# Designs tried in a protein design run: peptides against a protein of PDB entry 3J47. Part 24

Target 1, 121 residues: chain A of PDB entry 3J47
Amino acid sequence: IRLTNQLKSLKGLQSKLKDVVEYLDKVINKELPINHTILGKLQDVFNLLPNLGTPDDDEIDVENHDRINISNNLQKALTVKTNDELMVIYISNLVRSIIAFDDLIENKIQNKKIQEQRVKD
Target 2, 69 residues: chain B of PDB entry 3J47
Amino acid sequence: YEEKEESNLAATKSMVKIAEQYSKRIEEEKELTEEELKTRYVGRQDPKKHLSETADETLENNIVSVLTA

## One batch from the design tools (peptide; aimed at target 1 I38 L39 L42 L48)

Design b2_p17_6 (made by RFdiffusion4)
Pose (drawn by RFdiffusion4):
Formats: C-alpha cells, sequence, structure tokens
Structure b2_p17_6 (pose): chain A 91 residues (1-28, 36-48, 72-121), chain B 63 residues (1-40, 47-69), chain P 17 residues (1-17)
C-alpha cells in the first residue's frame, strides 16, 4: 500500500514535468514558483539524515523487542499444542 | 495522489511524536507479558505485545 | 488540470513544511 502511494506521488511529478517541458516549448506561472519552493525544500536530508539515523536505530531496537515478545507467546502456543497431542494419544 | 500523501502525512506526524508512543508501547509490551504469565488473559497479553511490535514496524517503515 | 497541479504542489509544500 505504501509503495502504491509513493508511485502515485512520483507519477504526478513525471506528468508534471512533461507538462512543464511542453509549456516551455509553447512559450518559446504560479506552478513554477511552487515547484521552485519544493526544490528548495535528499540533499538537505543528508545533514538531517544524521539525526534520522539515530531515530532509525531506536525504532529497530523496538522492533527487536516486539519480536522477542512474539516468540515468547509462540513458545507457549507450541507447548499447548504438545499437551493436546499427548492428551489425544492417551485417549 | 492525495490519498497516498494523507497516509504518508500521518506517518510523518507520528514520527514527530514517537518518543511518547515509544514509552506507551514499552508499557503495552510489558502488559502483554503479564497476561501470558497469568495464563501460565494470556491471549490478551499476546495480542497487546503483537500490537506493540506492529506499531514499531509501522514507525520503521515510515522512517 | 492546472488546479490539480496547484493542489498537488501545495500538498507537497505542506508536507515538506
Amino acid sequence: IRLTNQLKSLKGLQSKLKDVVEYLDKVIHTILGKLQDVFNLNNLQKALTVKTNDELMVIYISNLVRSIIAFDDLIENKIQNKKIQEQRVKD
Amino acid sequence: YEEKEESNLAATKSMVKIAEQYSKRIEEEKELTEEELKTRPKKHLSETADETLENNIVSVLTA
Amino acid sequence: SAEEDEQFLDNLIETLE
């Protein structure tokens, strides 16, 4: 789902660029200003990425913890299944 | 495009706020362990732990 | 089409702000 959403965003840019190229050919405004703003707003993320890296680490650790908890419940489920099997054999 | 951006936007606003959500997910995780212990309720605890993991996963995807 | 483009770019700007 996230991927489809990202693709939709990129699609708009691609189409928008084509339109802009055609517009320029024809010329040979507000949208242009808006594009420029967007441009000014990955390069900048480079410095900002430094901080993101730290936050990514934290969210990795959290994921690990959750995986451990899931494994714990999984073990209990397995034990229950084994007990059920034993009971069936007895019967 | 907009629908997709809305989903992404929510992922961003969550990333700004994740310090508090992390502490509440830490607690939830502990709660699920407690429920399991009682069972040894167990199911409820397991569900809580899974939810916490899922929230962490969503936070990583967003990043 | 122009309005959609403007809305699209406004959304990008709002997202990046």

Design b2_p17_6_s1 (made by RFdiffusion4, then SolubleMPNN; from b2_p17_6, 12 letters changed)
Fold by OpenDDE base, seed 1:
Structure b2_p17_6_s1 (fold): chain B 121 residues (1-121), chain C 69 residues (1-69), chain A 17 residues (1-17)
Amino acid sequence: as target 1 above (121 residues)
Amino acid sequence: as target 2 above (69 residues)
Amino acid sequence: REQELLRFLESQINRLR
C-alpha cells in the first residue's frame, strides 16, 4: 500500500512536469498564453525544494548553467543518500532472512534425527 | 497527492528514528545468533527458539522500515 | 546436505557483517 502510494505520487509529479514543459513549449511557439497559476504553483514547489544554498548575495552574474548544475547536484546528493539508506535496509533484511533460514534448517535437522530414532525403536 | 506527501514527510521523520532503532536491532539480532550457536552445542531447543523469534521480529521491523522509506 | 546449507548461511551472514 505505502509503496503504491509513493509510486502514484511520483507518476503524478512526472505527468505534471511533462504538462508544464509542453505548456512552456506552446507559449514559446505563441500557441497558448502563459498560465500564471500553473507556473506560480511550480515555482512554489521549486522554492519548497531545499534551498540550494544561496551563494552570498555578491555575484549576481553567474549564468543559468551553474544554477542547473547546483540543482542537479543537490538532487543527485539526495538520490545517493536515499540509495545508501535503501542499501542498508536491504542488507539488514537479507541478514534477518539468513538467520530465519538457519533456524529452519536446524529445526529440520532435529526433526530428521527424531524420525531416525523412531525408526530404530 | 497532498495526503501522500504528508505520509512521505511522516515517513522521512520516522526514518531518522528508524536508523537509530535499526542499529539497536542489529545488535539484538547478533545476540540472538550467539545464543542459538550456544544452544546448538548444549542440545537444548528452548534458547534457540527464542533467538528465532527475535530474528523474526527484527525482520518484520526492517520490512516496515522499507515500506516507510 | 543440511549442514552444508547452514555453513552457506553462516558465510552469507559473515559477508554482510
Scores: peptide ipSAE 0.461, ipTM 0.849, DockQ to the pose 0.012
OpenDDE base, seeds 2, 3, 4, 5: peptide ipSAE 0.461, 0.452, 0.482, 0.456; ipTM 0.853, 0.849, 0.860, 0.848; seeds 3, 4, 5 fail the geometry check

Design b2_p17_6_s2 (made by RFdiffusion4, then SolubleMPNN; from b2_p17_6, 11 letters changed)
Fold by OpenDDE base, seed 5:
Parts: C-alpha cells; structure tokens; sequence
Structure b2_p17_6_s2 (fold): chain B 121 residues (1-121), chain C 69 residues (1-69), chain A 17 residues (1-17)
C-alpha cells in the first residue's frame, strides 16, 4: 500500500512537472500569463519532496544505504538547488508586488488630485 | 557518479547564468520604476502607466525564465 | 486547465503530508 501510494505520487508529480513545463513554455512564448498560484503550489510540492526520499526504514542494507545516501545527498543538493531557485522566484514575485503597490499608490494620488481639481471648479 | 556530478555542475553553471540574467532584468525593472518616479514629478500620467506595465511584463518574463531554468 | 493542475497539485501536497 505505502509503496503503491508513493509510486502514484511520483507519477502524479511527473505528470504535473510535464504540465508545468508546457505551461512555462507557453508563458515564455507570451501565449499565457504567469499563474502565481500554480508557482506557489509547485513550491509547496518541492518543499515536501525531501520527505519523499527518506524512507525511515532503518533495515535497508548498507549498499542501498550508500546509494540512498547518495540519492539523498543528490536529492538534498537538488532540493537545495530547487530551494534556491524557489527563493529567486519568491524574491521576483516580491519585487513585482512592490512595483504593483507603487503603481496603485500613484493611481490613488492621481485620482485624489483629479478629485480635488473637480471640487475647485 | 562522475556523470551525475558533471550534470549537476552544468546545471549549477546554468543556474548562475540565469541568476545573472535575472539580476540584469531586476535592474531594468528598477530603471522603469525610477522613470515612473521621474514622470510623477513631471505630472504626465500616461508615460507612468506604460512604464509600470512594461516593468510587470519584464518581471513576468524573468520569473518564467527562472522557472524554466 | 490551470485550475485542474492546481487541484492535482493540492492532492499531491495532501498525499505528501
């Protein structure tokens, strides 16, 4: 049951990763806007991925443990790499949010100035 | 092992290049925001909106590039 | 399509928890 669930998760993750790549390709081609919600959820999946690679089963033979440790170190390195990429994406989104807020503030100031001019006329 | 290490090194180098491109695009977006600030002082509404929209599009392309990398 | 992808992602997150 647990292994079957893990395999099903991995297949779902693979399918989703493919869909994300297809989506990203469309966004690169300017065919679609970036969906920030998809990105946030993808980040959550990647943050949970390290938990998929640790079978806490203490009894798997030392040779598999070294391959699992190398796979875990590779997964950890890939997780660190992915976390770094996610951090860059997060910072980018934050910068966009700041720019959007600056624009909103400008629009509000302009609207207020227009309203004050209309009251004086 | 060596092939995986080489692949990881290549991927890491690609990430560094993408980070540099990202940094450059962030600076371009900052310049757009400074132009909006300058346009705010000049009292011309229309150039600011266009600049803001261009900054948002630039950031969008950056995030897509980082995600694809 | 994006909403379906989001839903599938949520299901995967729930399965990983």
Amino acid sequence: as target 1 above (121 residues)
Amino acid sequence: as target 2 above (69 residues)
Amino acid sequence: REQELLKELDLEIERLK
Scores: peptide ipSAE 0.480, ipTM 0.838, DockQ to the pose 0.265; fails the geometry check
OpenDDE base, seeds 1, 2, 3, 4: peptide ipSAE 0.402, 0.402, 0.472, 0.466; ipTM 0.826, 0.819, 0.834, 0.838; seeds 1, 2, 3, 4 fail the geometry check

Design b2_p17_6_s3 (made by RFdiffusion4, then SolubleMPNN; from b2_p17_6, 13 letters changed)
Fold by OpenDDE base, seed 2:
Structure b2_p17_6_s3 (fold): chain B 121 residues (1-121), chain C 69 residues (1-69), chain A 17 residues (1-17)
Amino acid sequence: as target 1 above (121 residues)
Amino acid sequence: as target 2 above (69 residues)
Amino acid sequence: DDDELLKQLESQINALK
């Protein structure tokens, strides 16, 4: 369910971005008038996107570096962080699986001992 | 789309919290394994069951974290 | 078959330790 919602959101974003590009191309070609409201919202979105091009503004609060949505260079650093998080989750799942198997083995050993005792009685 | 975006944002925040608590969860899992080991040696089933349940909860939390990543 | 499967699981767990 969660992954499906994320995929649907990403597909929706991709479609919307495509529509924006098509709109911008039509505006450049003078086929359609500029919708100032759409452009304002796009500018807001671009301003919220990590500045791919200007390394100079030092105010990138180190804490926000973890947000996956940052374009190419920041995406590379975020991709590394995401990979590290996925590795941690994978290791944790593996450890939990091992513990569950250990418990299963012990339960089976105990059941076997109980059966052996019943056969002796 | 908006509902899914909100869910994805909440999931991302949850992943950060899970990453911070990950070390603690590993320690809790180890404690459960020790209790299971003690139960195996002492023959007390109850501590071992509790350890297994906590290990299962830790695994479930990790799976949810992967699904939110 | 169950005892052999248990032994295999124990062997895998011991190999991972």
Scores: peptide ipSAE 0.483, ipTM 0.855, DockQ to the pose 0.010
OpenDDE base, seeds 1, 3, 4, 5: peptide ipSAE 0.457, 0.496, 0.465, 0.478; ipTM 0.845, 0.850, 0.850, 0.847; seeds 1, 3, 4, 5 fail the geometry check

Design b2_p17_6_s4 (made by RFdiffusion4, then SolubleMPNN; from b2_p17_6, 12 letters changed)
Fold by OpenDDE base, seed 1:
Structure b2_p17_6_s4 (fold): chain B 121 residues (1-121), chain C 69 residues (1-69), chain A 17 residues (1-17)
Amino acid sequence: as target 1 above (121 residues)
Amino acid sequence: as target 2 above (69 residues)
Amino acid sequence: KEQELLRFLESKINALR
């Protein structure tokens, strides 16, 4: 359910971006007037996107770690963090799976011992 | 769309808290595995079952964390 | 065989810890 909702939101965003691009192309071709309201909202979205353009050196503090997609440099740092988090999650899932398998094996061994005792009786 | 965005933001904040709790959960899982190992040598079934249950709970929590990420 | 698999899994868990 949660993953499906995230995918639906991402697909909705992608469709909206495509519509904006198509609108901008029509405005450039003088087929349609500029919708200032859509452009203003798009500009607000771009301003919330970490600045793609200025490679300026300043130590932008490590705090905004969670926004995966926005700017190539911040996106790289966020990608590294996301990879580290995914790695930890993967290792932990692996460990838990191993523990569950160990319990399953022990249960099977016990069941076999019980069956062998019943055959001897 | 907005409700889903709010849900994703809440999920991300929860994920940070889960990451802190995750380190603690890993340690709890380790303690349980040692108890299971000791129980195998002693031949008592009960501590092993408790270890298995806690490992399963830890697994479920990580799966939920992955679905949130 | 099953006990050996269990010991192997335990060894992997301990190595990952």
Scores: peptide ipSAE 0.490, ipTM 0.852, DockQ to the pose 0.011
OpenDDE base, seeds 2, 3, 4, 5: peptide ipSAE 0.476, 0.467, 0.482, 0.467; ipTM 0.856, 0.828, 0.841, 0.832; seeds 3, 4 fail the geometry check

Design b2_p17_7 (made by RFdiffusion4)
Pose (drawn by RFdiffusion4):
Structure b2_p17_7 (pose): chain A 91 residues (1-28, 36-48, 72-121), chain B 63 residues (1-40, 47-69), chain P 17 residues (1-17)
Amino acid sequence: IRLTNQLKSLKGLQSKLKDVVEYLDKVIHTILGKLQDVFNLNNLQKALTVKTNDELMVIYISNLVRSIIAFDDLIENKIQNKKIQEQRVKD
Amino acid sequence: YEEKEESNLAATKSMVKIAEQYSKRIEEEKELTEEELKTRPKKHLSETADETLENNIVSVLTA
Amino acid sequence: AETFLDNLTELAKAANE
C-alpha cells in the first residue's frame, strides 16, 4: 500500500515535468514558483539524515523487542499444542 | 496522489511524536507479558505485545 | 497540479520539522 502511494506521488511529478517541458516549448507561472519552493525544500536530508539514523536505530531496537515478545507467546502456544497431542494419545 | 500523501503525512506526524508513543508501547509490551504469565488473559497479553511490535514496524517503515 | 505541489510543500515542511 505504501509503495502504491509513493508511485502515485512520483507519477504526478513525471506528468508534471512533461507538462512543464511542453509549456516551455510553447512559450518559446504560479506552478513554476511552487515547484521552485519544493526544490528548495535528498540533498538537505543528507545532514538531517544524521539525526534520522539515530531515530532509525531506536525504532529498530523496538522492533527487536516486539519480536522477542512474539516469540515468547509462540513458545507457549507450541507447548499447549504438545499437551493437546499428548491428551489425544492417552485417549 | 492525495490519498497516498495522507497516509504518508500521518506517518510523518507520528514520527515527530514517537518518543511518547515509544514509552506507551514499552508499557503495552510489558502488559502483554503480564497476561501471558497469568495464563501460565494470556491471549490478551499476546495481542497487546503483537500490537506494540506492529506499531514499531509501522514507525520503521515510515522512517 | 497546484494542490499536488502544495501538498508536497506541506509534506516537505513537515519532514523538515

Design b2_p17_7_s1 (made by RFdiffusion4, then SolubleMPNN; from b2_p17_7, 11 letters changed)
Fold by OpenDDE base, seed 2:
Structure b2_p17_7_s1 (fold): chain B 121 residues (1-121), chain C 69 residues (1-69), chain A 17 residues (1-17)
Amino acid sequence: as target 1 above (121 residues)
Amino acid sequence: as target 2 above (69 residues)
Amino acid sequence: YEEFLEKQIQLLKLKLE
């Protein structure tokens, strides 16, 4: 369910971005007038996007590290943090798999012992 | 789309909590493995089953965390 | 304001590529 929702959200975002690009191309080509309301909303989205272009604001407030999706330089630092988090999740999944295998092995050993007892009876 | 955005935001907040819970989950996993080891010696299926269930729950939570990351 | 909008549009295009 969660993966499907994330994928749907990502697809929706991608479609919306494509529509924005198409709209902007039409405006550049003078095929359509500039819609100020759409442009204002787009500006708000860009302001929420980590600043790609200006290296100068060194005060990357550490709290915004979780917003991986948006901007390449801040995104690189955020990507490192995300990679670390993904690594932790991967290790955790591996450990859970090992535990599940250990339980399976033990169950198999017990079943074998039960069969051996039944053959002796 | 909005429901998924809300779900993604909740998932991101959950990732911060997952970092804290990860350490706790590792400890819970170790405890389950110890119970499994004890069950292997005592022959009691109940502690082993509980350990397996907790390990599975821990795995599911990690998968959800990866999917949220 | 128009120049700012053009810069934002270019930035959006760069992100979509």
Scores: peptide ipSAE 0.439, ipTM 0.831, DockQ to the pose 0.056
OpenDDE base, seeds 1, 3, 4, 5: peptide ipSAE 0.417, 0.413, 0.438, 0.437; ipTM 0.824, 0.816, 0.833, 0.832; seeds 1, 3 fail the geometry check

Design b2_p17_7_s2 (made by RFdiffusion4, then SolubleMPNN; from b2_p17_7, 11 letters changed)
Fold by OpenDDE base, seed 1:
Structure b2_p17_7_s2 (fold): chain B 121 residues (1-121), chain C 69 residues (1-69), chain A 17 residues (1-17)
Amino acid sequence: as target 1 above (121 residues)
Amino acid sequence: as target 2 above (69 residues)
Amino acid sequence: YEKFLESQIESLKLLLE
């Protein structure tokens, strides 16, 4: 359910971005007027996105919030954080799987011992 | 879309908390494994079963965390 | 079987290090 909602949101964003690009192309070609309201909302979204384009100098205080792939620099920091989180989750899953496997092996050994005792009786 | 964004933000905050809890869960899992090992030497089944159950619960929580991530 | 379990536990320890 949660993953499905995230995917739906991402797909919605992708569709909206595509619509904006198509609109901008039509405006450049003088086929349609500029929708100022949509552009203003998009600009607000871009301002909330870590700066994609301008490599300019200043110490962007990388408030390292773990959000995946928004913008390349903040996206890199977020990608690192996401990778660390995924690594921890992966290790934890492996540990749990190994413990479960160990228990399974022990149960099998016990069952074999019980069967061998029954054959001797 | 906005409701889903709010849900994703809440999930991210929960994920940070889960990471802290996960570190604690890893230690708890190790303790359980040691108890299981000790139980094998003593020949008593009960401590081993408890360790296995705790390991399974820890695994389930990690899977839920991955699905949330 | 016990040796196999021990090997898996060792692998987990290495992963946690």
Scores: peptide ipSAE 0.490, ipTM 0.856, DockQ to the pose 0.015
OpenDDE base, seeds 2, 3, 4, 5: peptide ipSAE 0.487, 0.487, 0.492, 0.470; ipTM 0.857, 0.853, 0.862, 0.843; seeds 2, 4 fail the geometry check

Design b2_p17_7_s3 (made by RFdiffusion4, then SolubleMPNN; from b2_p17_7, 11 letters changed)
Fold by OpenDDE base, seed 4:
Formats: structure tokens, C-alpha cells, sequence
Structure b2_p17_7_s3 (fold): chain B 121 residues (1-121), chain C 69 residues (1-69), chain A 17 residues (1-17)
């Protein structure tokens, strides 16, 4: 459910971005007047997107690392964070798998001992 | 879309919490493994079973965490 | 964690012998 909602949100964002690109192309081609309201909302969205462009000034406010900043630097940071989380989950799964295997082996050894005792009786 | 975005934000916050919980779960898993080792020496089946069950629960929680991530 | 995993793998190997 949660992953599906995230995927749906991403798809919705992708569709909206596509619509914006199509709109911008139509505006460039003078086929449609610039819808200032849509453009303003998009500009607000883009301004909320971390600046992909010029590597200028250092005020990368380090603190907002936890906020899903959709821009490339934040997306990179989010990707790194996601990778770290996935790595932790992977390691945990491996550890749990190892413990489960240990228990299976112990159970198998116990079963074998029980069978050996039954053969001696 | 907004509900899903909010859910994704909550998921990301949950992932951070999961990472912390994961570190704690790994430590708990280590403790369980030590208890299994101790249970092997004591010959008590019950602690071993409990350790196995706890390991399985820990695995399941990790899998759910991965699926949630 | 890796060291712990390695120790556990080693214990599993000893159990399989």
C-alpha cells in the first residue's frame, strides 16, 4: 500500500512534468498563450526543487537533508540515504537468515540424534 | 497525489526510524545469537526455540522494512 | 556487523561438519 502510494505520487508528478514540458513547447511554438497561473504554480514547484543549475554559492543549507528535496543534489542525497537504508535492511536480512539457518541446522542435528537413539533401542 | 506524497514523506521518516530501529534490531539479533550460544551449552530447548522465533521475527521485520523502503 | 556475520557463518560451518 505505502509503496503503491509513493509510486502513484511519482507517476502523478511525472505526468504533471510532462504536461508542463508540453505546455512550454506549445508556448515556445506560439501555439498557446502562457497560462500564467499554471506557470506560476510550476515556477513555485521548480523553486522548491533544489537548483540543478549553476554550482554557485555554498549556502547548501545542510540541515534540510532529511526533507525530500526533489532536485538533483537532494535527489542524490536521498538516493544515498535510500542506498544506506537498503544496505542496512540487506545486512539485517542476511543476519536474520543466518540465525534462521543456524536454528535449522541445530534442529536437523537434534533430529539426527533422535534417529540415532531410536536405532540403538 | 497529496495523500500519497504525505505517505511517501511518512515513509521516508519511517525509513530513517527504520534505520535506527535496524541498528537496534541488529544489536538485539546479536544478543539473541548469544542467547542461542548459551542455550546450546545449557541444553535447554526452550531458550533456543525462543531465539529462533525472535530471529524469524527480526527477519520478518527486516523484510517488511525493505518492502516499505 | 560483518565480523558478527563471519563468526556466525563460521559457527554454521562447524555445525555442518
Amino acid sequence: as target 1 above (121 residues)
Amino acid sequence: as target 2 above (69 residues)
Amino acid sequence: YEEFLERRIEQLKLLLE
Scores: peptide ipSAE 0.463, ipTM 0.861, DockQ to the pose 0.013; fails the geometry check
OpenDDE base, seeds 1, 2, 3, 5: peptide ipSAE 0.446, 0.441, 0.413, 0.411; ipTM 0.848, 0.852, 0.840, 0.840; seeds 1, 2, 3, 5 fail the geometry check

Design b2_p17_7_s4 (made by RFdiffusion4, then SolubleMPNN; from b2_p17_7, 10 letters changed)
Fold by OpenDDE base, seed 1:
Structure b2_p17_7_s4 (fold): chain B 121 residues (1-121), chain C 69 residues (1-69), chain A 17 residues (1-17)
Amino acid sequence: as target 1 above (121 residues)
Amino acid sequence: as target 2 above (69 residues)
Amino acid sequence: YEKFLDSQIEQLKLLLE
């Protein structure tokens, strides 16, 4: 359910972005007037996105930026955090899988011993 | 859209908490595995079964964490 | 079977390191 909701939101954002690009292309080609309301909302979204442009300011404000594809520097820090979390999850799943396999193997060995004993009787 | 964003933010906060809990769960899973090994030597099935059940529960929690991540 | 289990345990140890 949660993953499906995230995917739906991402698809919605992608569709909206595509519509804006198409609109901008039509405005450049003088086919349609500029929609100021849509542009204002996009500008607000871009301002909330970590600044793509200025490489210089070193203030790595380690603000807990969300795991989403945010722009390069913040995106890099978020990518590292996401990778670490994914690694922990992967390791955990692997450990659980191994334990489950160990139990399965033991059960198989026990079943085999029981069968061998029944054949001897 | 806004409701989903709020859900994602809540999920992220939950994920930090899950990471801490996960470290503890890994240790608990190791302890259970040791008990299973001891049970194999003693030939009693009961401790081994309990370890298996705890490992399965830990696995399920990790899968849920991955789905929320 | 025992050797296989031992190998899986060793893989878990390696992953935890």
Scores: peptide ipSAE 0.489, ipTM 0.854, DockQ to the pose 0.015
OpenDDE base, seeds 2, 3, 4, 5: peptide ipSAE 0.488, 0.484, 0.501, 0.476; ipTM 0.855, 0.850, 0.861, 0.843; seeds 2, 3, 4 fail the geometry check

Design b2_p17_8_s1 (made by RFdiffusion4, then SolubleMPNN; its pose is not in this set)
Fold by OpenDDE base, seed 3:
Structure b2_p17_8_s1 (fold): chain B 121 residues (1-121), chain C 69 residues (1-69), chain A 17 residues (1-17)
Amino acid sequence: as target 1 above (121 residues)
Amino acid sequence: as target 2 above (69 residues)
Amino acid sequence: YELQIERQKKLLEVLKL
């Protein structure tokens, strides 16, 4: 359910972004007049997007380290965080698997002891 | 779309909480392993079973965390 | 990649695994 909702949201964003690109291309080609209201909203969205384009300013805003991939520089920091989280989860799964194996081994040893007792009777 | 965005935000907050809980769960898992070791000596199957069940629950929670990430 | 591996090692150390 959650993954499906995330995928639906991402698809909606992708569709909207595509429509914007198509609109901008039509404006560049002088096929359509510039819709100032749509452009203003887009500009607001771009201003809320962490600056994709300034190569020189080291101001990786430290606060937004947690949110997946909106801008390439921030995206790099977010990718690192995502990798760290995935690693923790991976290690956790390994530890649980080890415990499950330990239990399996013990169960096998117990079963063997029960069989050895039955053969002695 | 908005409902999914809210769900994703809740999921991300849950992941942070899960990371904290994970450290605690690792400690709980270690404690259970010690109880299993004790159970091997005492012959009580019940603590060992409970340890296994808690380890499995811990694993399930991590899998859900991965799926949420 | 090397920086990512180093961060992963540090996380592993913090987890005391």
Scores: peptide ipSAE 0.497, ipTM 0.849, DockQ to the pose 0.024
OpenDDE base, seeds 1, 2, 4, 5: peptide ipSAE 0.425, 0.504, 0.504, 0.496; ipTM 0.842, 0.856, 0.861, 0.848; seeds 2, 4, 5 fail the geometry check

Design b2_p17_8_s2 (made by RFdiffusion4, then SolubleMPNN; its pose is not in this set)
Fold by OpenDDE base, seed 2:
Structure b2_p17_8_s2 (fold): chain B 121 residues (1-121), chain C 69 residues (1-69), chain A 17 residues (1-17)
Amino acid sequence: as target 1 above (121 residues)
Amino acid sequence: as target 2 above (69 residues)
Amino acid sequence: YELNIERQKQLKEVLSL
């Protein structure tokens, strides 16, 4: 369910972005009049996009950077963070699998003891 | 689309929380393994069951974290 | 890693028992 929702959101964003690009191309080519309301919304979107171009000094809080795959350097740092998180999840799953296996072994030992007791009786 | 975006944002926040709680989850898993070992030696089934349940909960949380990443 | 090795050793011991 969650992965399907993420994929649907990404596809929706991609479609909207494509529509915006097509609209901007038509406006540049003078095929359509400039819609001020759409332009204002696009400007708001660009202002919300982290400054892709300026590698400058701002201590931008680590939290907002994870969303935008667009900037290669920021994308690299975000990719490293994502890889670290995936590694932690992998290790945690491995440890849980080992614990579950240990419980299965204990259950088998108990079952063998019960069977041996039944044969003695 | 909006509902999925909200879900993805919530998932990202959950990943940060999972990273912070990861060390605690590892410790809880160690405690469960120790209780299972103690239960093997002492023959107390109840502590082993509790350890297994906590390990399962830890596994489920990790799976949810992977699905969120 | 060391903790996982010790856990695996314990599992092998229990299986042998």
Scores: peptide ipSAE 0.477, ipTM 0.850, DockQ to the pose 0.011
OpenDDE base, seeds 1, 3, 4, 5: peptide ipSAE 0.464, 0.455, 0.480, 0.484; ipTM 0.844, 0.842, 0.852, 0.847; seeds 1, 3, 4, 5 fail the geometry check

Design b2_p17_8_s3 (made by RFdiffusion4, then SolubleMPNN; its pose is not in this set)
Fold by OpenDDE base, seed 3:
Structure b2_p17_8_s3 (fold): chain B 121 residues (1-121), chain C 69 residues (1-69), chain A 17 residues (1-17)
Amino acid sequence: as target 1 above (121 residues)
Amino acid sequence: as target 2 above (69 residues)
Amino acid sequence: YELEIERQKKLKDVLSL
């Protein structure tokens, strides 16, 4: 359920971005006037995005090296944090799998003992 | 879209809480393994079963955390 | 980590709007 909702949100964002690109292409071709409301919202989104396109090396906020999302300079930092979180989750899943296997082995040993008792009776 | 966005926001908040709870879940998993070991020696099947169930719940919570990240 | 979580929330709010 959660993954399906995340994929749906990502698909919605992708569709909106595609519509914006198509609109910008039509404006460049002078086929449609600029929708100022859509452009304002898009500018707000771009301002909230980590600065993808500014080549100025200086404002890579070094503190963002620790967080989740893929978008350019801040995104590289976010990718490192995401990798760390995924690694912790992976280790946790391995530990839980080991515990589940230990319980399975014990259950098999108990079942074998019960069968051996039934054969002696 | 809105319901999924709300779920994704809740998931992100849950990940922060999961990072805090992760250390506690690892300790709970260790406690389950210790109770299972004690059950092997003492012959108490009920504590061993409870330990296995808590380990499974800890695994499920980690899987949900991975799916949320 | 808290500041970027807040930034992501703000970005989500703008996308909802």
Scores: peptide ipSAE 0.537, ipTM 0.850, DockQ to the pose 0.378; fails the geometry check
OpenDDE base, seeds 1, 2, 4, 5: peptide ipSAE 0.461, 0.481, 0.484, 0.498; ipTM 0.843, 0.846, 0.851, 0.850; seeds 1, 2, 4, 5 fail the geometry check

Design b2_p17_8_s4 (made by RFdiffusion4, then SolubleMPNN; its pose is not in this set)
Fold by OpenDDE base, seed 3:
Structure b2_p17_8_s4 (fold): chain B 121 residues (1-121), chain C 69 residues (1-69), chain A 17 residues (1-17)
Amino acid sequence: as target 1 above (121 residues)
Amino acid sequence: as target 2 above (69 residues)
Amino acid sequence: YELEIERLKKLSEVLKL
C-alpha cells in the first residue's frame, strides 16, 4: 500500500512536469502566452526543490547528507544515507532470522526427544 | 496523490524513529535470547515461546522499516 | 541440524559483541 501511494504521487508529479515542459516549449515557439499563475507556482516548487539542474559542483549542502531521495544533485548525499539505513535494516533482519532459526532448532530437538521417549514406552 | 505523499512523509519520519528504536530492539532481542538460554536450563517452554514471538515481532518491524525506506 | 545450531551460536555470539 505505502509503495503504491509513493509511486502514484511520483507519477502525478512526472505528469505535471511534462505538462510544464510542453507549455514552456509552446511559449518559446510563441504559440501560447505564459500562464503567469501556473508558472509562479512552479517557480515556487522549483525554488523549494534542491537545484537539480545547476551544474555548479561546489555547494552540496553537507547537512542534508542524512535524508531520503530528493532528486539528482542531493541524491548522491541521500544515497549514502539510504545505504546506511538499508545496511542497518539488513543486519537487523539477519539477527531476527538467526533467533528464529535457534527456536526452530530447539523445537526440533524437543520433538526428537519426545519421539525417542515414545519408542521407549 | 496528496494522501500518498502525506503517507510517504509520515513513513519517512517513522524511519527516523525506527532507527532509534532499532538499537533498543536489538537489545530486547539479546535479552530474549538470554531468556531462551535460561529456559533451556529451567525446562519451561512458555518463556521460549514468548522469546520467539518477540523476535518475530522485531523482524516484522524491520521489514516494515525496509518497505518504508 | 547440529552444524546449523553451531552456526547459529556463532552468529548469536557475534551479535552480542
Scores: peptide ipSAE 0.459, ipTM 0.848, DockQ to the pose 0.013
OpenDDE base, seeds 1, 2, 4, 5: peptide ipSAE 0.445, 0.424, 0.447, 0.419; ipTM 0.839, 0.850, 0.847, 0.841; seeds 1, 5 fail the geometry check

